# Ledger of designs, part 37: peptides against a protein of PDB entry 1MQS

Target 1, 223 residues: chain A of PDB entry 1MQS
Amino acid sequence: ILKMLFLNKDLNNNDNITTITDDIFNQQEIIWKVLILDIKSTATISSVLRVNDLLKAGITVHSLIKQDRSPLPDVPAIYFVSPTKENIDIIVNDLKSDKYSEFYINFTSSLPRNLLEDLAQQVSITGKSDKIKQVYDQYLDFIVTEPELFSLEISNAYLTLNDPKTTEEEITGLCANIADGLFNTVLTINSIPIIRAAKGGPAEIIAEKLGTKLRDFVINTNS

## One batch from the design tools (peptide; made by RFdiffusion4, then SolubleMPNN)

Design b2_p13_1_s3 (from b2_p13_1, 5 letters changed)
Fold by OpenDDE base, seed 5:
Structure b2_p13_1_s3 (fold): chain B 223 residues (1-223), chain A 13 residues (1-13)
Amino acid sequence: as target 1 above (223 residues)
Amino acid sequence: SNVLKNYVDLALE
């Protein structure tokens, strides 16, 4: 939760909430943000954080997503809401209306594929995808910017990887192909990535393969 | 020392 409030930056997890917030507040420039919640996430936040903790985290205003909210076009917003069609539509509407300067979206639970696609489609139509800075859930962790978000355009990759009829060999082969595509992309952009992937699934396999390829490349380039 | 780092996030689950 604290990580989310600090725009998913790494924090020293060895300290308690108060110590973390105090240290950040005293040592770093605070980025003032709006926190947008729903009923469920409000309960979650309230169970863990005090109002003063939110303030120290740079939360100047917190509101419910379904409430009428005043536009703050120069202020970044953190959404911490349930992954529902309704919430997605509201976020997109807020985006369309330039309600905030930047959008950091954190879903309280896993975002279904169909809703992710819906979000992506609606955002793309607005032409304001660059304002979506982050999308997180239990499985998703990425920055949504046009220059930094891409697709390998592999047909039915998700379906293939999640189809119980798919063989291990097919999965491994597809993961290798995806890793190759990502590797080529990394080389094209000429930067070293930090790789993040959900654990326990194809994403982890791909990440490991990609990591190996990149490490080997670096070693070979330096030899 | 000034290596640009990007984030490659994989969410296939």
Scores: peptide ipSAE 0.000, ipTM 0.369, DockQ to the pose 0.091
Fold by OpenDDE base, seed 4:
Structure b2_p13_1_s3 (fold): chain B 223 residues (1-223), chain A 13 residues (1-13)
Amino acid sequence: as target 1 above (223 residues)
Amino acid sequence: SNVLKNYVDLALE
């Protein structure tokens, strides 16, 4: 739970909650966050943490997911909620409405594949997948583990994208090729991904292109 | 059931 509140940063396991919160409070700039809960997770949090602990973790406001919440577009949000269709729909609606700056989604239990696919599909349609920074359940170390790494086997892609002599047209072309490859991979896996990319570079271009392709595909298949 | 959470992390190294 503490790890979640600190955006799943590595916490030294040997320290008491108070020591961890005090150390982080003293050593790092507090990132203020909103915590969104449901009835079940409220009970869980209340059993483990005190209000003061939440404050020390940078939680400025906590609310129930079903409650009307004011938009805080410049504030990151941590969701800690049950893996239900209803909660997913609310999260997606919050995403659509730009209710928060960033979304850190933690499900209280295992997220079924069908719900994960639903979340991914809805997020893809919004075009705002970049705002979703994390998706966890109780067992998902969102470690982009090495097993989830694949290569498109495009030779010299890194060099081409980072070479200052590369033209914008060449970059755009390469990004399009990468996006096509990723799109084909997504179709092969038959799962819509959450797309994360660094801002201000080729990765963002690729992400946008891929997002567009995925949205178009979803629209065309539902149609 | 390995829930393949497919996150595409486009890290340009």
Scores: peptide ipSAE 0.012, ipTM 0.438, DockQ to the pose 0.038; fails the geometry check
Fold by OpenDDE base, seed 3:
Structure b2_p13_1_s3 (fold): chain B 223 residues (1-223), chain A 13 residues (1-13)
Amino acid sequence: as target 1 above (223 residues)
Amino acid sequence: SNVLKNYVDLALE
């Protein structure tokens, strides 16, 4: 929890909460943040941290996600909420309305793949993916950190891939275009990424195409 | 040296 409040920086877990907060307070400039909770996470936070601990961590305001909240466009926000469709929709709406300057999202438990995909899709439509700085859940070290979340801005890709009238050739062509876009993005990275995709759908096709392109590139650069 | 592992997760809208 403390790690989350300090934007998931490495902390020495062997120290008491008071020692950690005091050391950070004395060594670094405090970044003031908004903490957004739900009912369940409120109980969790309240059981572990005191109000003074939140203040020392730079939490200036805390609110429930379902409450109407005033916009603070110059203040970063930490979300610590359950991985639900409702909460994802609210976060996306907050993003659309420029409610905060930056978004650090921490889910209280495992985020299902379908919800991750939904989040990614909605965020991509807003064109404000750069404001999503972190996405964590209980089991993953990280799901997304900036600038790892990006959109290729291909119009109607989802509709085309899910339309039963779309031909196999059209799907293949679209997947190739997506793979090309991803490949170009990866070229800016100094290491070959591990590609993960859901099986049995267009994502797998794209992953395979991208993998092939990356392998070919490595072979050509090492000859 | 913690080898920074890069992952690309593909999510299709």
Scores: peptide ipSAE 0.031, ipTM 0.532, DockQ to the pose 0.041; fails the geometry check
Fold by OpenDDE base, seed 2:
Structure b2_p13_1_s3 (fold): chain B 223 residues (1-223), chain A 13 residues (1-13)
Amino acid sequence: as target 1 above (223 residues)
Amino acid sequence: SNVLKNYVDLALE
């Protein structure tokens, strides 16, 4: 939750909530943000954080997603809401109306593929995909920088990567397969991507492998 | 060759 409030920056996990918030408050300029919740996430936040903690995290205003909210076009927004069609539609509507400057979307649980595709499609239609900076769920961290979504059609990839019983070797192998798929996709698009991935998880492994493959390819094609 | 810079968003499914 704290990671989310700080736009998913790497936080030292060994520190108490108070220590983390104090350290960040003292070391970095506070970025003021709007926090958008639903009923379920409100309960979650209230159980873990105090009002003062939110303030220290730079949350200037918090509101329910279903409430009529005033536009703050110069303020970034953090969404922490359930992965539902209704919430996705509201987020997209907020995007269309330029309600906020930037959108950091965090779903309270796993986002089903169909809903992810729906989000991507709707965002693509708006032409404002650049305002969506992050999309996260409980297990997945990715940055949406383009309106296009690609699927590698790898069966059970999410389950395998998020199962605590999965071995490091299995994760590494799957990450390699994903990187291969992405590499092929990049070649098909005929462009060199900027790779962004969350640190400390499978996404980083994939990003590193993909980067290596791309570098090797460029070197080999230019010789 | 116009190297089209594309951003690849990794969605881990």
Scores: peptide ipSAE 0.006, ipTM 0.386, DockQ to the pose 0.071; fails the geometry check

Design b2_p13_1_s4 (from b2_p13_1, 4 letters changed)
Fold by OpenDDE base, seed 4:
Structure b2_p13_1_s4 (fold): chain B 223 residues (1-223), chain A 13 residues (1-13)
Amino acid sequence: as target 1 above (223 residues)
Amino acid sequence: SKVLENYHDLALL
């Protein structure tokens, strides 16, 4: 997250948040930025960072993407939002309106190829692609409640997985979502987990899906 | 130690 707030520059991983922010604050001229969030990413950011941390990272204003935001044409914007068509359209509209000077787009999870293509196409049509400085999949589709505890914040997951009235399709879909969230978490932690799941239930489905995703990722990154 | 490192990693992202 801090890396994102510092425009995805490399940070010293050995320091605490405060030390990092202070060091950057002291060593470099602060680039003041706007942070654009959605509901989900707001929860993510709020779970990890304090308002003062945002300020130290050069975030002068933070707003929801769906809010009517005042133009700041001389200020770069960091978007940290869910990879949805709606958010893409809003970003493109913001681009069209020259709402900000530069656009640093960070999606909370993997951006589907079709949406990436849509984004690219729409941006191309605007003729303002030069304002898009970067697009990242941050894989931060989770809430960090404690350093050792996180939540995917999937509504009614337990109920859905344990309700006998839930369809297999619904279970499979939910398991996929959970696996995606776990995958993102694993990528964030940058460690390959040992996956253990109970047999014969949703946990196994999740484990299999996660395992597949991890294997595919490792293969694709090593190739 | 490892947990704190993980937190830092999460926060640094």
Scores: peptide ipSAE 0.010, ipTM 0.319, DockQ to the pose 0.037; fails the geometry check
Fold by OpenDDE base, seed 2:
Structure b2_p13_1_s4 (fold): chain B 223 residues (1-223), chain A 13 residues (1-13)
Amino acid sequence: as target 1 above (223 residues)
Amino acid sequence: SKVLENYHDLALL
């Protein structure tokens, strides 16, 4: 998250959030930016950062993507939003209207290829592709509730997984979604976990799916 | 011993 707020510059990850923000604040001229969020990303950021951290990161204003936002044509914008068609369309409309000087687009999770192509196509039509400085998948599809505890904020997950009326397909689908969220968490932490799960249930399915994703990722990164 | 048998440890690469 902090890396994103500093326009994805390399940060020394060994320090506490406060130390990082203080060091950067003291060493560099603060670049004031607008932070544009959706409901999900707002919850994510709020779980990890304090208002003062945002200010130290140069966030002068933060707003929801669906809110009516005043143009700030001389101010760069950071988008941190879910990879949805709706959000893409809004970003493109903001680009068309020259709402901000520069666009740093960060998606909370992996952007599907079809949406990436849609974004690229729409941007190309505007003739303003030069204003888009970055497009990243941040893989921040979770909320940190406590230092050693996080939530994927999946509604009724427990009920769905334990309801005898739930189909195997529904369970498998939900387990895949959970595994995706966990995968994103692991990538964010940048540490390979030991996965421990109870046998004979959804937890095992999730663990296996997560393990596969991590293995595939490591293989693809090393090739 | 029995409690540990109920868990699957997946060592990643």
Scores: peptide ipSAE 0.029, ipTM 0.477, DockQ to the pose 0.018
Fold by OpenDDE base, seed 5:
Structure b2_p13_1_s4 (fold): chain B 223 residues (1-223), chain A 13 residues (1-13)
Amino acid sequence: as target 1 above (223 residues)
Amino acid sequence: SKVLENYHDLALL
């Protein structure tokens, strides 16, 4: 998250958030930025950072993407939002209106290829592609509740997985979503876990899906 | 047509 707030530059991660922000604040000229969030990413950020941390990271203003935002044409913007068509359209509209000087786009999870292509196409049409400085998948689709505990904030997941009325398709879909969230979490923690799950239930499905994702990732990163 | 490259960055917590 801090890396994103510093425009995805390499940070010395050996220190706690406060030390990192203090060191950067003291050593470097602060680039003031606007942080644009959605509801989900707001929860993510709020679970990890305080407003003062954002300020130290150079975030002068943070707002929801769907809120009416005043133009700050001389200020760079960091978007940290869900990879949705709606968010893409808003970003493009902000680009069209020259709402900010530069656009650093970070998605909370992987942006599907079709949406990436849509973003690229729309940006191309604006003629303002040079203002798009970064597009990242941050893999931060989780909430940190405690130092050793996180949540995917999937409402009623337990109920859905244990309701006998839930269809196999719904279970499979939910398991896929959970696996995606876990995958993102694993990548964020930068530690590949040993996955253990009970057999014969949703946990196994999740484990298999997650395992596949991790294997695919490892293969792709080592090649 | 500037192809926007999607950069995958592993965010550190």
Scores: peptide ipSAE 0.000, ipTM 0.308, DockQ to the pose 0.405; fails the geometry check
Fold by OpenDDE base, seed 1:
Structure b2_p13_1_s4 (fold): chain B 223 residues (1-223), chain A 13 residues (1-13)
Amino acid sequence: as target 1 above (223 residues)
Amino acid sequence: SKVLENYHDLALL
């Protein structure tokens, strides 16, 4: 939760919430942001964080997703909501209306494929996919940091892929996970990539898996 | 088809 509130920056896991918030408050410029919740996520946040903790995390205002919210076009927004069609529609409407400057979307549970596709489709129509900086759930974990750079935030991926002790099964499994993450990213940003990968390594495996997924998706959606 | 409209380079490093 704290990681989410700090836009999924790496936090030292060993520190108390208060220490983390104090250190960030003292050492880094606070990015003020809006937190959008639903009923379920409100209960979750309230169980872990105090109001003062939210303030220290740079949350200037928090609101329910279904509430009428004033536009803050220069302020980034964090969504922490259930993966429902209703919530997706609201987020997309907020995107269309330029309600916030940036969108950091965190689903409280796994986002079903059909809802991911719906989100991607609706975002595509808006032409404002660049404003979506993050999408997270149980399976989705990617950050768009700059226009041409993003990360899946998979810990130790490089080490695992380059360790000679790693089994072929482990490599294949990790490559599949990366390809899934990339596929989801591609859908979210509404871009069909020209895939470039080094030959003879994990990058090629990932590229092939991703290419297959994209082709299958395009065929199925054109049908 | 409607979900993927733009073509960009994806570099896997």
Scores: peptide ipSAE 0.038, ipTM 0.494, DockQ to the pose 0.094

Design b2_p13_2_s1 (from b2_p13_2, 6 letters changed)
Fold by OpenDDE base, seed 3:
Structure b2_p13_2_s1 (fold): chain B 223 residues (1-223), chain A 13 residues (1-13)
Amino acid sequence: as target 1 above (223 residues)
Amino acid sequence: SNVLKNYRDLIPK
């Protein structure tokens, strides 16, 4: 998240947030930026950063993407939002209206190819592609609630997995979604975890799916 | 880094 706020520059991840922000504040000129969020990313940011951290990162204004926002044509904007068609359309509309000087787009999770193509096509039509400075997916579809505990914020997951009326297909689908969230978490941590799960239930299914994803990722990254 | 690269490749020059 801090890396994103500093326009995806390399940061030493071993230091605490305060040390990183203080060092950057003292050594580099702060670029003032607008931060555009959605409901999900707001929760993510709030779980990790304090208001003072945002200020030290040069974020002077933050707002929701669906909110009516005033134009700041001389100010660069960082978008940190879910990879949805709706958000892409709003970003493109903001681009068309010259709402900001530069656009740094960060999606909270993986951007599907079809949405990437849609974004590229719409931006091309505007003739303002030069204003799009970055497009990243951050794989941040989780919330940190405690130092060693996080949540994927999946509604009714426990109920769905334990309801005898739930179909095998529904369980499998939910387990896949959970595994995807865990996979994204692992990518964010940038370390390969040891997976431990209870046997004979959904946890085992999730562990197997996650293990497969990790193996595939390692193979593809080393190739 | 891969996403940005892919995005640039999709934008007509």
Scores: peptide ipSAE 0.020, ipTM 0.607, DockQ to the pose 0.105
Fold by OpenDDE base, seed 5:
Structure b2_p13_2_s1 (fold): chain B 223 residues (1-223), chain A 13 residues (1-13)
Amino acid sequence: as target 1 above (223 residues)
Amino acid sequence: SNVLKNYRDLIPK
């Protein structure tokens, strides 16, 4: 998250958030930025950072992507939002309107190919592709509640998985979403976990999906 | 990951 707030520059400090922000604040010229969030990413940011941390990172204003926002054409913007068609459309509209000087786009999870193509196509039409400085997948599709506990914040997951009326397709779909969230969490932690799951239920399905994703990732990164 | 490279490749020249 801090890396994102500093425009994905390498932070050579392994210290805690406060130390990192203090050091950067004291040593470097602060680039003031706008932070644009959605509901999900707001929760993520709030769980990890304090308001003072945002300020020290040069975030002067933070707003929800769906809210009416005043143009700040001379200010760079950091988007940290879910990879959805809706958010892409809003970003493109903001680009069209020259709402900000530069666009640093960070998706909370992996951007599907179809959405990437859509983004590229729409941006190409605007003729303002040069204003898009970064497009990142941050893999932060989780909420930190405690040092050893996190939540994917999936509504009614337990109910859906345990309702006899839920179809196999729905269960499979939900399990895939959960696995994606877990995968993103693992990538953020930058450590390969040992996966333990109960057999014979959704947990096993999730574990298998997650295991496959992790294996594929490791293979691709070592290649 | 930085997907900007892939993004740029998709933008018509």
Scores: peptide ipSAE 0.021, ipTM 0.641, DockQ to the pose 0.101
Fold by OpenDDE base, seed 1:
Structure b2_p13_2_s1 (fold): chain B 223 residues (1-223), chain A 13 residues (1-13)
Amino acid sequence: as target 1 above (223 residues)
Amino acid sequence: SNVLKNYRDLIPK
């Protein structure tokens, strides 16, 4: 998250948030930026950073992507939002209207190829592609509630998985989504977990899917 | 970095 707030510059990962923000604040010129969030990313940011941390990172204003926002044509903007068609359309509209000077786009999870192509096509039509400085997948679709506890904040997951009327297809789909969230969490922590799951239920399905994703990732990264 | 590269490749020069 801090890396994103500093425009994805390389930061020494061994330092705590306070040390990093203090060092940058004292040694470098602060670039003031606008932070654009959605409901999900707001929860994510709030779980990790305090308001003072945002200020130290140069975030002068933060707003929801769906809110009416005043133009700040001389101020760079960081988007940290879900990879959805709706958010892409809003970003492109902001680009068309010259709402900000520069656009640093960070998606909370993996951006599907079709949406990437849509973004590229729409930006191309505007003729303002030079204002798009970054496009990243941050893989931060989780919330830290306690030092050893986190949540994916999936609505009604327990109810859906335990409802006898839920179809196998729906269960499989939800389990895949949960596994994706867990996978992103693992990548963020940069540690391969030992997975413990109850047998004979959705937890086992999730564990298997997560295991497969991790194995595939390790193989692809080492090749 | 990979996403940015892919994005740039998709934008017509």
Scores: peptide ipSAE 0.027, ipTM 0.672, DockQ to the pose 0.104
Fold by OpenDDE base, seed 4:
Structure b2_p13_2_s1 (fold): chain B 223 residues (1-223), chain A 13 residues (1-13)
Amino acid sequence: as target 1 above (223 residues)
Amino acid sequence: SNVLKNYRDLIPK
C-alpha cells in the first residue's frame, strides 16, 4: 500500500511506516496526489494507515470514486479501487474530463482480461492514454471482515518471548515459526491480509517475516 | 503485478 502511495517506487521494506514516510518526506520533495477509493478499498486503507500517514505520503485529498469530485487538473491521482466495469467507466470519464494531470490506477484485486481490454479500448478512444502512467493489480483482495481472533496454539510462546533468559536466536526462531503459521493460515483463507503489529517487540518481527513471505508468494504466483 | 505492459499492448495503435 505504501509503495502504491509513492507511485510504486521501491521502498525499504525493513522500515516501519513512520520511518518510511519520514525518510521520504525528509529526503525527497513530496509529490502531492489525490487518492480515489471505493468502499472496499477505503476499509483497507483505513485499517492500515492513519490520516497522518496519508498526508506524509503526499495524499492531500482522498475521495470516493462515486462521489462528485472537483477537477484538479494539475494534480496527479492515485486510484485504488475494485476491478469493476463501473469503476473503469468512471476512471475513463475522469480521464475524458481531464479531472487530474496523471492517472495511477491500482486495482484491489486481479483485473480480468475482458475488463482490461475494455479499459484499453475506452482509453484509446479518448486519445489521452499518455495520462495513464500506471495500471497495477495490487492483489490485495481481502474482504475486510470483522476482526476474528484465532490462535496458532504454539506452546509457551508468551513465556518464551517474555523470558529475559531467552536468547535472540530462540526469539527469532519462534517468530519465524509464528510467521509460518500465519502464512499458512492466510493461504488457507485465500486472501491477503493487512498486517498490524505493535512496534518494538516480537510482533514487529513476526509482521516483517510474514510480510516478506506474502510478498514472495505474490511475486512467485504472478511470475 | 504491473499490468501496464499488457495494457499498452492492448491499446490499438
Scores: peptide ipSAE 0.019, ipTM 0.595, DockQ to the pose 0.091

Design b2_p13_2_s2 (from b2_p13_2, 6 letters changed)
Fold by OpenDDE base, seed 5:
Structure b2_p13_2_s2 (fold): chain B 223 residues (1-223), chain A 13 residues (1-13)
Amino acid sequence: as target 1 above (223 residues)
Amino acid sequence: SNVLKNYKDLIPK
């Protein structure tokens, strides 16, 4: 997250957040930026950073992507939002309106190919592709509540998975989403977990999907 | 990961 706030420059991660922000604040000129969040990423940021940390990172203003925001055409913007069509459309609209000087786009999870293509196409039409400085997948689709406990913050997941009226397709879809979130969490932690799940239910489906994703990732990274 | 390169490749000329 701090790396993102400093425009994805390499940071010495050997120190705690406060030390890192203090060092950067004291050693280099602060680039003031706007931070654009959604509901999910707001929770993520809030779980990890304090308001003072944002300030030390040069975040002068932070707001929700769906909120009406005043144009700051001379200020660079960091987007940290979910990879959705809606968010892409808003970003492109902000680009069209010259709302900010530069756009550093960070998605909370992997951006699907189709959405990447959509983003590229829309940006191309604007003629302002040069303002897009970064496009990152941050893989931070989780909320840290405790050192050994986190949440994907998927609303009504338990109810959906246990409702007898829920269709198999809905369950499968939700399990896929959960697996994606877990996968992103694993990548963020940078450690391959031992997966344990109850047999005969959604947990097993999720575990299998996650296992496949992890195996594929390991194979691809080692190839 | 930085997907900017891939993004740029997808931008129509």
Scores: peptide ipSAE 0.031, ipTM 0.704, DockQ to the pose 0.100
Fold by OpenDDE base, seed 2:
Structure b2_p13_2_s2 (fold): chain B 223 residues (1-223), chain A 13 residues (1-13)
Amino acid sequence: as target 1 above (223 residues)
Amino acid sequence: SNVLKNYKDLIPK
């Protein structure tokens, strides 16, 4: 998240958030930026960062993507939003209207190829592709509730997994979604975890799926 | 990590 707020520049990840923000604040001129969020990313940001952290990162204002936002044509914008067609359309509309000087687009999860192509196509039509400075996928499908506890905020996950009426296919699908969220979490913290799960239930399924994803990722990155 | 590169490649010159 901090990396994103500093326009995806390399940051020393070994330091506490406060130390990082203080060091950057003292060493570099603050580039003031607008942060555009959606409901999901707002929750994510709020769980990880304090208001003071945003200010130290040069975030002058933050707003929801669906809200009516005033033009700030001389101010760069950071989008941190879900990878949806709706959000892409809004971003493109903001681009068309010259709402901001530069656009740094960060999706909260992986952007499907079809949406990437849609974004590229729409931007090309505007003739303002030069204003798109970054397009990144973030892997923040989680909310930190406590220092050592986080939630994927999947509605009724426990109920669904424990309802005897739930089909095996539904369980498998939900477990896959949970594993994806956990995988994104692991990538975010840049540390390979030791996975522990209860045996004989959904937790084991999730653990296995996560393990597979991690192994595949490691193999692909080393190749 | 290569999303930006892919994006640029999709933009017609």
Scores: peptide ipSAE 0.026, ipTM 0.678, DockQ to the pose 0.101
Fold by OpenDDE base, seed 3:
Structure b2_p13_2_s2 (fold): chain B 223 residues (1-223), chain A 13 residues (1-13)
Amino acid sequence: as target 1 above (223 residues)
Amino acid sequence: SNVLKNYKDLIPK
C-alpha cells in the first residue's frame, strides 16, 4: 500500500511504516496528490494506515470514487479501487473532464482481460492516454484487523460452510474463493508461508488449493 | 503486478 502511495517506487519493506514515511519525507520532495477510493479500499487503507501516514505520503485529500468531486486539474490522482466496469467508466469520465493532471490507477485485485481491454478502448477514444501514467492490479482482497489476524471479508462464509443444505459445488466454489484471497495475501507479503489447517473439513480443502496455487506460482516465476 | 505494459500494448498507436 505504501508503495502505491509513492507511485509504486521501490521501498525498503523491512522497516515499519513510520520509519519508511519519515525517511521519505526527509529525503525527497513530497508530491501532493489526491487519493480516490471505494468502500472496499477505504476499509483496507484504514486497517493498515493512519491519517498521519497518508499525509506523510503526500495525500492532500481523499474521496470516494462515486462522490461528486471537484476538479483539480493541476493535481495528480491515485485511484485505488475495485476492478469493476462501473469504476472504469467513472475513471474514464474523470479523464474526459480533465478532473486531474495525471492518473495513477491501482486496482485492489486482479484486473480481468476484458476490463483491461475496455479501459484501453475507452481511453483511446478520449485522446488523453498520455495522462494515464500507471495501471496496476494489486492483490489486497483482505483487511488487517489485528497484527496477527486478517479477514477476507467474505459474507456468510461460516454459515455457508456449515449449513447441511449447502451443496458440494457451493462449498468447493467458496473454498476456491478463500484460497484465492489467501494467495493474494501471500503475494502481498512476499513470503511463502507454512500452511496449517484442521483436517477433515473445509480448512483442509482450502489449504490444499492454496498449496497448489503457491507451487504453481513458484514454478512459473522460476521459469 | 504491473499491468501498464500490457495496457500500452492494447492502446492503438
Scores: peptide ipSAE 0.025, ipTM 0.664, DockQ to the pose 0.101
Fold by OpenDDE base, seed 1:
Structure b2_p13_2_s2 (fold): chain B 223 residues (1-223), chain A 13 residues (1-13)
Amino acid sequence: as target 1 above (223 residues)
Amino acid sequence: SNVLKNYKDLIPK
């Protein structure tokens, strides 16, 4: 997250958030930026950073992507939002209106190829592709609530998984989404977990999907 | 970095 806030510059990973922000804040040149979030990413940011940390990182204003935002044509913007068609359309609209000077786009999870192509196509039509400085996928689709506890903040997950009216297809789809979130969490922590799940239910499905993703990832990174 | 590279490649030169 801090790396993103500093425009994905390399930061010394051994320093805590406070040390990093203090060092940069004491440096003569702070680049002031706008941070644009959605509901999910707001929760993620809030779980890791304090308001003062954002200020020290050069964030002057933070807003929700769906809120009416005033143009700041001389200020660079950092987007940290979910990879959805809706968010892409809003970003492109902001680009068309010259709402900000530069656009640093960070998606909270992996951006599907079709959405990447859609973004590229729309941006090309605007003729303002030079304003798009960065497009990154993040692996921060989780919220840390306690030192040893985190949440994916999926609404009604328990209800959906335990409702007898829920179809097998819906359960499988939700389990896949949960597994994706867990996978991203594992990548963020940079440690392969031991997976424990109850047998005979959705937890087992999730565990199997996560295991497969991890195995595939390890194989692909070592090849 | 990989996503950015792919994005740039998709922008018609």
Scores: peptide ipSAE 0.018, ipTM 0.594, DockQ to the pose 0.104

